Peptides against a protein of PDB entry 4JHK. Designs and how they scored, part 132

Target 1, 212 residues: chain A of PDB entry 4JHK
Amino acid sequence: EDYKIQSFDLETQKLLKTALKDPGSVDLEKVSSVIVDQSLKDQVFSREAGRICYTIVQAEAKQTNGSVFRRNLLNRLQQEFKAREETRKRSTQEWVCLVSFICNIFDYLKVNNMPMVALVHPVYDCLFRLAQSDALKNEEEVDCLVLQLHRIGDQLEKMNVQLMDELFNLLRDGFLLQEDLSSMGRLLLLEILEFRAGGWKLSDTAQKYYYS

## One batch from the design tools (peptide; made by RFdiffusion4, then SolubleMPNN)

Design b2_p22_4_s2 (from b2_p22_4, 6 letters changed)
Fold by OpenDDE base, seed 5:
Structure b2_p22_4_s2 (fold): chain B 212 residues (1-212), chain A 22 residues (1-22)
Amino acid sequence: as target 1 above (212 residues)
Amino acid sequence: MFVPISDEELDELIEKDLKAFE
């Protein structure tokens, strides 16, 4: 299977490829840091990053029954999560990349084919932050929010339906009551409200957009 | 804004998941 890592320099590409095949031969803390750093810069990579992370986790488990990579990855994510407000103030782009990455890790790193419980609250916290009025007025943040809910909303709901209800109450209020939403932002909120109401099922057009 | 899960609770949940991971 091919992994899209062309955005890295050749040395880093080699490091990642080695981690995928022989994780015991590389510094997995460094690997995790590199992946997180790049994911904070590139939203497109964040999806691929989830897949890469999963593969490395599986490879290490198979090779040494270890979990060094996953531990380092989650520790780094926790650090970034703690600093999320600072990140948001510094760069909206980095903030939405962080959210995207955490959501992708939630999607790909599963235990017994179930989402990691440890990530449920952090993911919801990020989504609730995106659902605040100061974030909803920013189309980039709305794009991120809606994208994540399309990708993992059904899984999140299964983990905690009460939080999902609360989140969507905020989104509905934003859609109906907030005046400084962009036209596209308002459309996206409406779409995601209808998406959940329809059982998290996409139209053909939406399917292509969110899962290409 | 919501109060995030405590570091201690998160660590416990992480460890729990790590033990169950294949």
Scores: peptide ipSAE 0.034, ipTM 0.629, DockQ to the pose 0.661
Fold by OpenDDE base, seed 1:
Structure b2_p22_4_s2 (fold): chain B 212 residues (1-212), chain A 22 residues (1-22)
Amino acid sequence: as target 1 above (212 residues)
Amino acid sequence: MFVPISDEELDELIEKDLKAFE
């Protein structure tokens, strides 16, 4: 399988490739750190990072029945999550990258083909933060929020429908009541409200309208 | 309103999931 790791230097690429094929021969803590660091800089890579992480987890489980990589990955994620407010204050880009990465790990890193329960609340906490008034006025944060809900909203709802209802109450109120939304931000909120109302599916007409 | 989970609760959940995977 081909992985998009061209953003790394050649030495790091070799490290990642080795981790994918022979995880027992590399420092998996270092590998996890490299992946997290890059994911905090590149939101596009965050999606690929989820696939990479899943593959390394599977490879290590198969090779040694170990879970060193996953443990280090989740520990690092927890650290970054705890510092999320400081990250947001420092850089909106790093903040949305962090959210994207956590959501992608939720999407890819499953146990027995089910989402890890440990990630449910952290993901919701991130999405709720994006749904606050001070975040909804920032189109970059709205983009991130709506993108993640498109990707994993249905899965999250299955894990906790009450939190999803509360989240969408905030989004509805933002759409209806908040005055400093951008026109695109308001459109995106309306779209995601309709998306969930339609069972996490978009009609062809809606797709054409919002993304034409 | 949502209530964030504590760090301790998160640690327990992580450990639980990690053990289940092994």
Scores: peptide ipSAE 0.032, ipTM 0.608, DockQ to the pose 0.896
Fold by OpenDDE base, seed 2:
Structure b2_p22_4_s2 (fold): chain B 212 residues (1-212), chain A 22 residues (1-22)
Amino acid sequence: as target 1 above (212 residues)
Amino acid sequence: MFVPISDEELDELIEKDLKAFE
């Protein structure tokens, strides 16, 4: 498998590649730190980060029966999640990167071929925060919200349809009632409302836009 | 040589680690 890690310097790329193949030979705490740090800066990388994390977790478990990487990853993720409101106040960009990262970890780290139950509420908490009026007025947050729902909405709904209904009630209210949405924000909300109503089905064009 | 661990066992370990998020 090839991993998209071109955003890192060559030394770090080597570190990551080694972690993917021979996790026991590298500092997995450092690896986790590097991945989290980059994911909090680059929303595009957060998608790849999920896949990388899953592979490293699997590799370490199979190679050494260890869980150092996963432990460090989840500990760091928990810390960032707990501080999410502070992060949002400090930087919208960092906040949406955090949400994206959490959502992509949810997407790629499976338990018994299912999304991790423990991440369901944290993901919904993030999405509900993005669905509040003060967030919906920010196009960057709306973009993040809609992107995540496109990527993992169907999975989240399967885990808890009640929360998804509540979330989309907020989105419908935002679309219909909120006056300070940007034009693009309003279009994105409409699109995601229709996307769910259509059973979370993507056109070929939308598929390319969101996943390429 | 890899230590034998099932995917199920790994998944269980992952779930245990995520208790902190509950």
Scores: peptide ipSAE 0.026, ipTM 0.591, DockQ to the pose 0.040
Fold by OpenDDE base, seed 4:
Structure b2_p22_4_s2 (fold): chain B 212 residues (1-212), chain A 22 residues (1-22)
Amino acid sequence: as target 1 above (212 residues)
Amino acid sequence: MFVPISDEELDELIEKDLKAFE
């Protein structure tokens, strides 16, 4: 299996590769910290971090029936989540990477083939923050919001349809009423509104229209 | 995809090691 870890230095790459195959031989707290740190810096890695984390979790479970990595990962994730407003003020890029990361963890780290219930509200909180007026005016934040809803929106709705309705009310209002949206931001909001209305599916024609 | 633990085990892990997300 191919993992996108080229953004790390060679020593860290070796650490991650060892964690994937022999997690008991490495400091899994350090591994989790490194993954979170890089996910905040690199959008490409942030989008792939969930799969890497899932593999490490499985490797540790199979090797020792342990859960040290997952525990440390979720602990660090919680810390970053709590500091999300400060992160957003410091760097929009780090903020959207954080949101992407937490959504990817929600998507990949499932128990009994179900999403972790503990992550439902944190994910919604992030998406609601992206749906506020001060965030919708930033195209980078709109991109992130729409991307996550494309990836996990249907799963989130199954967990809490009321929150999804409230979220999309904000998106509709933003689309219709907010004056300082970019042209692309407005198109993305329209697309995601139509995406949900169509049962979280889009035609090929619609996909090309909004993302070409 | 799934993590090879039960929901109960995950809940116990969260309660023991983590505070509720806020």
Scores: peptide ipSAE 0.027, ipTM 0.654, DockQ to the pose 0.064

Design b2_p22_4_s3 (from b2_p22_4, 11 letters changed)
Fold by OpenDDE base, seed 2:
Formats: structure tokens, sequence, C-alpha cells
Structure b2_p22_4_s3 (fold): chain B 212 residues (1-212), chain A 22 residues (1-22)
């Protein structure tokens, strides 16, 4: 299986490839750090990061029945999550990358074929933050919010429908009542409202847009 | 109303998931 890791230098690519096949032969803390660092810089990579992380977790479990990588990954993720408000203040781009990364880890890193319970509230917390008025006026944050809901909204709802209802109440209010939304932001909010109302079903066009 | 999860609670859940996946 091929992974999109061309953004890394050759040495790091080799490290990642080795981790994917023989995790016991590499420093998994370093591997996790590299993945997190890149995910915080590149939102596109965050999806790939989730897939890579899942593969490494499975490889380590199969090889040594270990969980060193996942432990290091989640520890780093927790650290970044704790500092999310500071990150948002420093850089909107880094903030949305963080959200994307957390959401993609939620999407790919399953436990017994189910989402990690530990990530449910952190994901919702991030999405609720993006749904606040000060964030909704920023198109980059709206883009992130809507993208994540397209990708994992149905899964999140299954984990906690009450939080999803509350979240979408905020989005509805933003769409209807907030005056300083961009035109694109307003369109995105409407689209995601309709997307959920339609049972989280993607059209062919939407699939291409969000998952290309 | 949304209630943020505490750091301690998050750590406990992480630990639980880690144990369940072994």
Amino acid sequence: as target 1 above (212 residues)
Amino acid sequence: MFVPISEEELEELIQRDLELSK
C-alpha cells in the first residue's frame, strides 16, 4: 500500500516506511512526533496521517502486541489539544490543522472497530469552538468545521447525538442570525445543515470535493 | 449545554481505550 509522504525528506520517508512495515525497528516516539508536526502544518496531510497512524498501530500490535506508537501519538495529541486556544491565537492555520488532525485520528484510529471514546469530547470541543461567532466569521475556520462534519459527522452523531444537536443549533443560529459571515461561509453552513438533515449522505459531486 | 471534558477525565478515557485495544 502506498502512502502520500512525499512532503517529507528522504530520510524521514524511509523512517516512516520502516515504521509502517517494521515498527519495532524504529523510534516510535520520533515517528509519532514527525507525523504530528507535519499534520500541524499541512491540513491535507492530516487525512493521510490518520491512515498512516492506523497502519502503524496495527503493525505494532501484530508484531509485538505493543502500543508504544499509539501512546506517544495520543500523548502528543493531548498536549496540542490542551494548548488549542493558544494555538488559535497564534495561527488560525495551525489551529485548523490541529482540528483536522484530531478529527482524522478519530476517523482512522479505531478501537475494536469503533471510534475511540477518548476522542469524542475533544472532537466536539474543537467543533463547538469553530461554531462560535468569532470563529464563524473566519472562512478558514468555517471551511475546517464543514470539512470535518462531512468526514466524520455521522460517526460523531452516533457517539453523541445530543452534542450534535447542540452543535447544529449553533450552526443554524450562525446561518440565520450572524451578520458578518462571508458569502462562502454562509453557503457552507447551509450546505452542512442540509447535509445532516439528509442523513449525512454525500452526492457524487460532494464526494469528489471532500475526498479527492 | 456543552460541558468541556477535564484533562483528568480525558486521560482516564485514553487509558481505558488503550487497555481495551490490547
Scores: peptide ipSAE 0.138, ipTM 0.720, DockQ to the pose 0.882
Fold by OpenDDE base, seed 3:
Structure b2_p22_4_s3 (fold): chain B 212 residues (1-212), chain A 22 residues (1-22)
Amino acid sequence: as target 1 above (212 residues)
Amino acid sequence: MFVPISEEELEELIQRDLELSK
């Protein structure tokens, strides 16, 4: 399996590769910290981070029946989640990276092949925050919101359809009523409204854009 | 409407899932 870890220096790449194959031979707390730190700076890496994390979790479970990596990862994620408003204030880019990361962890870090229940509300909390008027006027936040809904919206709805209905009520209101949306933001909201209405199904072209 | 969960509730859910995944 190939993992997209080119953004790291060679030493860190070696560390990650070792963690993927022999997690017991590395400092898994350090590994988790490195992955989270990079995910908060690089939105492109966030999706790969989810896959990497899942692989390390499975490798450690198989090797030692341990969960050191997962514990450290989720603890760090919780810390970042708690500070999400401060992060948003400091940097919109870091905020959308945080949302992307937590959504991708939701997507990949499964328990018995099901999403972790613990992550459902945190994901919705992030998406609801992006659906507020002050966030919808920022195209970067709208991009993030729509991207995550394309990637995990169907899974998230299966976990809680009531929250998804509430979220999309906000998105519809934003599309119809909010005056300071960018042209692109308005188009993205319309697209995601239609996407859900169509049963979360993408065209072949859209599939490549969101999942390649 | 946006209604975030409490920090305590999140922690409890995390611990539950960790236990289930052992």
Scores: peptide ipSAE 0.134, ipTM 0.718, DockQ to the pose 0.866
Fold by OpenDDE base, seed 4:
Structure b2_p22_4_s3 (fold): chain B 212 residues (1-212), chain A 22 residues (1-22)
Amino acid sequence: as target 1 above (212 residues)
Amino acid sequence: MFVPISEEELEELIQRDLELSK
């Protein structure tokens, strides 16, 4: 299976490849740190990070029945989440990468095939932050918000429909009332409002767009 | 209105999930 790790130097690529097939032979704390660091810089990788992390988690579980990687990953994720406002202030790009990464981890790392409860509120908190007026005026943040809702909105709603209702109240208000939305931002908000109203069901075209 | 959980609560949930996932 191909993983998008071309953005790393060759030594780090080797480290990641080894972690994917033989996690017991590498420093999994270092691997988790490298993945998080790169996910904050590269949104393309951030979208792939969950899949990579899932593979490493499964490989470690099979090899040693261990969970060192996942533990370190989630600890680092918690640290980044706690610092999310500073990250947003420093770099919108890093902020949306962080959100993408958190959502991707939510999507891939499951407990008994269910989303980790610990990640539900962090994901919603990130999405609520993106739904605030100061974020909705930034098209990059709107892009991130809508993309994540397309990918994991149905799962999030199953975990907490009340929070999803509140989130979409903000999005509806933004769409209807906020004056400084970009044209594309407004279109994206409308699209996601309709997407949820339609039961989070993707058309063939939409599925290709968001998952290819 | 959304009320974020505390950092302490998040830590507890993380530890719980990690334990349950073993």
Scores: peptide ipSAE 0.112, ipTM 0.701, DockQ to the pose 0.846
Fold by OpenDDE base, seed 1:
Structure b2_p22_4_s3 (fold): chain B 212 residues (1-212), chain A 22 residues (1-22)
Amino acid sequence: as target 1 above (212 residues)
Amino acid sequence: MFVPISEEELEELIQRDLELSK
């Protein structure tokens, strides 16, 4: 498997590659920190980061039956989540990167092939924040919101349909009532409303856009 | 309206999931 880690320096690339193959020989706390730090800077990388994290978790489990990496990763995520409002105020980009990363970790790190229960409410909290009026007027935040719902909405709904209903009530109200949405933002909200109504099934065009 | 999870509750859930995955 190929991993997109070219954005890191050579030494860090070696560290990550070693973690993927021989996690017991590296500082897994450091590895987790490096991955989180980069994911907060690059939203595109956050998707790859989820896959990398999954692989490291599997490798450590196989090698030592350990869970040091996952523990450190989730602890760091908890810290970043706690500071999410401060992050949003500081940088919209870092905020949407954080949301993307948390959602990707939710998507990749499963327990017995099921989403980690610990991540359900944090993910919903992030999505609800993106669904507030002050966020819906920002196209970058709307794009992030809709992208995550396309990727993990069906899984989240299975975990808590009531929260999903409440979330989509906000999105519906935003689409119908909010006056300062961009044209693209309004189109994205309409699309995601229709997407859920259609059973979370992607068209060929949407599949290419969101997953390629 | 959603109810945010507390930090303490999140930590407990994290630990539970970690134990289940071993």
Scores: peptide ipSAE 0.124, ipTM 0.714, DockQ to the pose 0.883

Design b2_p22_4_s4 (from b2_p22_4, 11 letters changed)
Fold by OpenDDE base, seed 2:
Structure b2_p22_4_s4 (fold): chain B 212 residues (1-212), chain A 22 residues (1-22)
Amino acid sequence: as target 1 above (212 residues)
Amino acid sequence: MFVPVSEEELEELIEKDLELSK
């Protein structure tokens, strides 16, 4: 399999490639750190990061029956999650990258072919934060919210439909009642409301847009 | 509205998932 890691320097690329094939021969804490760091800077990479993380987890399990990488990854993720409000205040871009990363880890890093229970509430907490009025007025945050719901909304709903209902109550309220939404933000909210109402089914065109 | 998740609760859930994956 090919992984999109061209954004890293050659040394780091080599490190990542080695981690994917022979995780026992590298510092997996360092590997997790570089993946998280890049994911917090590049929202596009966060999708690839999920796939990379899953592969490394599987490789380590197969090679040494270990879980060092996953532990380090989740510990770092927990740290970033705890500081999410500070991150949001500092940089909207870093905040949406954090949300994107957490959601993509949720999407790819499965346990027994199921989403990690530990990530359900953190994901919802992030999405609820994006659904607050002060966030909905920011198109970048709305874009992030809608993108994540397109990618993992169906899975997330299966984990907790009550929270999803509550989340979408906020989105409906935002769409109907909030006056300072951008035109695009309002369109995105409408689209995601209809998307869920339609059973989380994507058209071919929408699929290309959200998963390209 | 935020989902209340304590640090300890998250740690416990993480450990639970890790144990399930073994």
Scores: peptide ipSAE 0.125, ipTM 0.739, DockQ to the pose 0.754
Fold by OpenDDE base, seed 1:
Structure b2_p22_4_s4 (fold): chain B 212 residues (1-212), chain A 22 residues (1-22)
Amino acid sequence: as target 1 above (212 residues)
Amino acid sequence: MFVPVSEEELEELIEKDLELSK
């Protein structure tokens, strides 16, 4: 299986490839740090990073029955989550990258084929932040919000339907009442409202848009 | 507004999940 790691230098690429095949032979804390750092710079990579992380977790479990990589990864995520407001203030781009990465890890790192409970509240917290009025007026944040809900909304709802209801109340109010939404932002909110109402089922067009 | 979550709660949940997955 090919992984899109061309954004890294050759030495780091080698490190990542080794981690994927022989995780016991590398510093897995360093590997996790490298992946998180790059994911905070590139939202597109964050999706690939989820697959990479999953593969490393599986490889380490198989090789040594260990969980060093996952532990370090989640610890780093916790640190970044803690600093999320400062990150948002500093850079909207870094903020949406952080949200994207957390959501992708939620999507890929399963426990007994279920999402990690530890990530449920952090994910909702990020999405609620994106659903605030000051964020909804920023199309980049709306794009991120809607993208994540398309990808993991159904899973997240199963973990806590009450929070999802509250989140969508905010989105509905934003769609109906907030005046400084962009036209595209308003359309995206309407689409995601309809998407959930339809049972989180993607059309062929939406599938191509969000997963191509 | 934010969904309430403490750092301590998150750490405990992480450890629990890691134990369950092992």
Scores: peptide ipSAE 0.109, ipTM 0.725, DockQ to the pose 0.737
Fold by OpenDDE base, seed 4:
Structure b2_p22_4_s4 (fold): chain B 212 residues (1-212), chain A 22 residues (1-22)
Amino acid sequence: as target 1 above (212 residues)
Amino acid sequence: MFVPVSEEELEELIEKDLELSK
């Protein structure tokens, strides 16, 4: 299986490749740190990072029944989550990358083929933050919000429908009442409102757009 | 939200996830 890691230098690429096949032979804390750091800079990579993380977790489990990588990864995510407001203040791009990465980890790092319960509230908290008025006026944040809901909204709702209802109440209010939304932002909110109302089912066109 | 936890506490949460996911 091929992984998109060409953005890293050759040494780091080798490190990641080794981690994917023989996690016991590398510093898994370093590997997790490298993955998180890059995911905070590249939203596209954050999707691939989820897949990479899943593979490393599985490889380590099979090799040693260990969970060093996952532990380090989640600890780092906890740290980044805790500092999310400062991250947002510093860089909207890094903030949306953080949200994207957390959502992708939620999507890929399954426990017994189920989402990690421990990640449910952190993911919702990120999405709720994106649903606040000061974030909805920022199209980059709206893009992130809508993208994540398209990717994992159905899974999140299954984990906690009450929180999803509350989230979409905010989105409806934003769509209807907030005056400083961009035209595209308003359209995106409308689309995601209708997407959920339709049972989180993508049309063929939407499938190509969001998962290309 | 994430509640700041130690590594040991995080492991406990992961184990709980394993139990809840069964």
Scores: peptide ipSAE 0.148, ipTM 0.762, DockQ to the pose 0.230
Fold by OpenDDE base, seed 5:
Formats: C-alpha cells, sequence, structure tokens
Structure b2_p22_4_s4 (fold): chain B 212 residues (1-212), chain A 22 residues (1-22)
C-alpha cells in the first residue's frame, strides 16, 4: 500500500517506511513526534497521518504485541490538546490541524472495532470550541468543524448523543443568529445541519468534497 | 465553552483503551 509521505525529507521517509513494516527497529516515540509535528503543519496530511498511525499500531501489535507507538502518540496528542487554546491564539492553522488530526486518530485508531473512549470527550471539546461564536466567524475553523462532523459525526453521536445535540444547538444558533458569518460559513453550517438531520448521509456533491 | 474533561480521567481512559487493544 502506498502512503503519502513525500512531504518529509528522505531520511524521515525512510524512518516512516520502516516504522510501517518493522516498528520494532525504530524509535517509535520519534516516529510519533514526527507524525504529530507534520500533522500540525499540514491539514491535508492529517487524514493520511491517521492511516499511517493505524498501520503502525497494527504492525507493532502483530510484531511484538506492543503498544509503544500508540502510547507515545496519545501522550503527545494529550499534550497538544492541553495547550489547544494557546495554539488557537497563536495560529488558527495549527489549531485546525490539531483538531483534524485528533479527529482522524479517533476515526482510525479503534479498539475492538470501536472508537477509543479516551478520545470522545477531547474530540467533542475541540468541536465545541469550533462552535463558539469567535470561531464560527472564521471560515477556516468552520471548514474544519464541518469536515470533521462529516467524517466522524455519526460515530461521535453513537458515543454520546447528548453532546451531539448540544453541539448542533450551538451550530443552529450560529447559523440563525450570528451576523458575522461568512457566506460560505453559513452555507456549510446549513449543510451540516441538514446532513445530520438526514442521518449522516452525504449528497453526491458532499461525498466528492469531503472524501475526495 | 469547553466540555469538561478531567485530565486524570483522560489518562485512565487512555490506559484502559491501550490495555483493551492488546
Amino acid sequence: as target 1 above (212 residues)
Amino acid sequence: MFVPVSEEELEELIEKDLELSK
């Protein structure tokens, strides 16, 4: 299988490739750090990062029945999560990348084919932050919010429908009441409201946009 | 604004998830 890691230098690419096939032969803490660092810079990579992380987790489990990589990854994510408000203030782009990455990890790193319970509240916390008025006025944050809900909203709802209801109350209020939304932001909010109302099923256009 | 998350609880859940995944 092909992994999109061309954005890394050759040495790092080699490291990642080795981690994917022979995780026991590399420093998995370093690997996790590299993946997180790049994910914070490149939102496009975040989806691929989730897949890469999943593969490394599976490879390590198969090779040694270990979980060193996942532990390091989650610890690093926890550190970034703790600093999320500071990150947001410093860089909207990094903040959006962080949210995207956490959501992708939620999507890919499942335990017994179920989402990790540990990630449910952190994911909701991030999405609730994106649903605040100061975030909804930023199109980049709205893009992120809507994208994640398209990708993992149905799974999140299964984990906690009450939180999802509360989240969408905020989104509906934003759509109806907030005046400083961009035109695109308002359209995206409307679309995601309808998306959930339709049972988390995508239109043909939305399918192409979010899963291209 | 934020959903309340206990850091200690989060750590415990992470550990539990990791154990379950083995």
Scores: peptide ipSAE 0.129, ipTM 0.730, DockQ to the pose 0.744

Design b2_p22_5_s2 (from b2_p22_5, 10 letters changed)
Fold by OpenDDE base, seed 4:
Structure b2_p22_5_s2 (fold): chain B 212 residues (1-212), chain A 22 residues (1-22)
Amino acid sequence: as target 1 above (212 residues)
Amino acid sequence: SMLEELRKQSEKEFEEFMKSEE
């Protein structure tokens, strides 16, 4: 399977490729740092990072029954999460990359073949932050919010339906009441409201309407 | 508030999880 790592220099690409196949032969702390750093710069990569991380975790588990990579990865993720408000103030782009990354880790990285329960509230916390009025006025944040809900909303709801209800109360209020939403932002909120109402899926007709 | 509790709980649970991974 090919991974999208062309954004890295050749040396780093080799490092990542080796980590994917023979994690015991590389510095897994360095690998985790590289992945997190790039994920904070490139939202597209942050999606790919989830798959990469999963593969490395599985490879290390099979090779040595170890969890060095996962531990280092999550440690760095925790650090970034703790500093999320400062990140948001510094760079909206880095903030949405962080949210995307943590959501993708939730999506791809499992503990005992189950979703990481410990990430449920952190993910919701990020999504609730994106659902605040000061964030909804920023189209980049709305894009991120809606994208994550499309990707993992159904999983999150299964973990905690009460929080999802509260989140969507905010989104409905934003859609209906907030005056400084962009036109696209308002459309995206409407779409995601319909998406959940339809059981986290859209009809083919609706998909064409919103995405064609 | 609910949001404040969520923020506190999210950080707490993340931290506790990391401790369990050590």
Scores: peptide ipSAE 0.274, ipTM 0.875, DockQ to the pose 0.738
Fold by OpenDDE base, seed 2:
Structure b2_p22_5_s2 (fold): chain B 212 residues (1-212), chain A 22 residues (1-22)
Amino acid sequence: as target 1 above (212 residues)
Amino acid sequence: SMLEELRKQSEKEFEEFMKSEE
């Protein structure tokens, strides 16, 4: 099983590889910190980070029945989540990375093979923040919002359909009423509206229209 | 508002979850 960790230096790559195979032999707090730090800088990595985290969690559980990595990971995640507004003010890029990371953790880290219930509202909170007018005018935030909904929207809806309805009410209103959306932003909102309406799937026609 | 409640709830639940992990 290969993981995309080329963005790290060789020493860190070695650390991560060891953590994936023999988590008991490394400092899992350090590993978690490295993963979170990189995820906050690279939105693309955040997706891979979720997979990596899941693997490490499972490996540690099997090896020692421990949960040191997960605890440290989630602790750091909570800290970042709590400071999300400050992060957004400081850097849109870091903010969308944070959202992406939280969503990916939700996607990959399961508790007893189920989504972490405790992350449902935090994830929705992030998505609702992205759906506010001040965020919708920023294409980078719209990109993030739409991407996450593509990835985990169906799972989130299963956890709370009411919140999803409310979220999409905002997105519809943004699409229809907000004047300062970019052309791409508006297109993305339309696409995601159609995506959900189609049962979180793209029709052949839509696929051709948006991605041909 | 709904959004305010969600924000408060999200913070609380995340915090409580972390406590349960200890």
Scores: peptide ipSAE 0.271, ipTM 0.874, DockQ to the pose 0.683
Fold by OpenDDE base, seed 5:
Structure b2_p22_5_s2 (fold): chain B 212 residues (1-212), chain A 22 residues (1-22)
Amino acid sequence: as target 1 above (212 residues)
Amino acid sequence: SMLEELRKQSEKEFEEFMKSEE
């Protein structure tokens, strides 16, 4: 199994590789910090970060029955989540990276193959924030919102269908009523509305229409 | 509002979860 960590310097790559195989031999707080920092800069990496985090969590559990890495990771995540509004004001890019990372952690870090219940409301909170009018006018935020719903929407709905209904009411209203959406933004909202309506699946015809 | 309540709950639950992990 190969992990996409080429964006890090060689020393950090070595650190991460060691953490993946022998987590007890490295500073897991440092490892978690490095992963979070990079995830906040690179939304593409945040997906890989989830996979990396899962592997480290499993390796540590197997090696020492410990959870030092997960604790440090989630602690940092909580800090970033708490400051999410300030982050959004400072940098849209960092904000969408944060949302992406939280969603990917939700997706990969499961307990007994179940999502962490404690992350359900935080994830929904982020998605609801992206569904507000001031966010929907920004294509970067719409891209993030739609991407996360494609990835974990079905899982989130299983956790709380009422919140999902409310979220999609906002998306529908945005699609129908908001005038300052970009053409692509409006298209993406329509696509995700149809995606959920189709049981979180796209037909081949729809796939070609929206993504070809 | 519903959104305000969700924000409050999300922060509280996340904090409580972290405390339980320590």
Scores: peptide ipSAE 0.271, ipTM 0.873, DockQ to the pose 0.679
Fold by OpenDDE base, seed 3:
Structure b2_p22_5_s2 (fold): chain B 212 residues (1-212), chain A 22 residues (1-22)
Amino acid sequence: as target 1 above (212 residues)
Amino acid sequence: SMLEELRKQSEKEFEEFMKSEE
């Protein structure tokens, strides 16, 4: 199976490929650090990062019944999550990358084919932060929010429908009441409101309207 | 507020989860 790791230098690509096949032969702490660092700088990579992480976790479990990689990965993620407000103040780009990464870890890093329950509230916390007025005025943050809801909204709702209702109340209020939304931001909020209302699907008509 | 409670709970649960993984 091919993984999209072209953004790394050749040496790092080799390291990652080895980790995917023979995790016991590499420094898994280093591997996790490399993946997290890149995920915090490249939002596009965050999606692939989730898939890569899952594969490494499975490979290590199969090879040694170990969980060194997962522990290091989640430890770093917890550190970044804890510092999320400082990150947001420093760099909106890094902040949205962090949110993307944690959402993709939630999406891919399943245990016994179930999402990690411990990540549910942290994910919601990030999404709620993006749904605040000071974030909704930033199109980059709105893009991130809507993207994550498209990707994992249905899964999150299954885990906690009450929080999802509260989140979408904020989004509705933002759409209706917030004055300093960009035109695109307002459009995206409307789209995601309709997306959920349609059972986390877009009708053909809606898809044509928003993405034509 | 609800959001503040969610924030505190989220951080606590994440930390507790990490401890359980050790």
Scores: peptide ipSAE 0.275, ipTM 0.874, DockQ to the pose 0.644

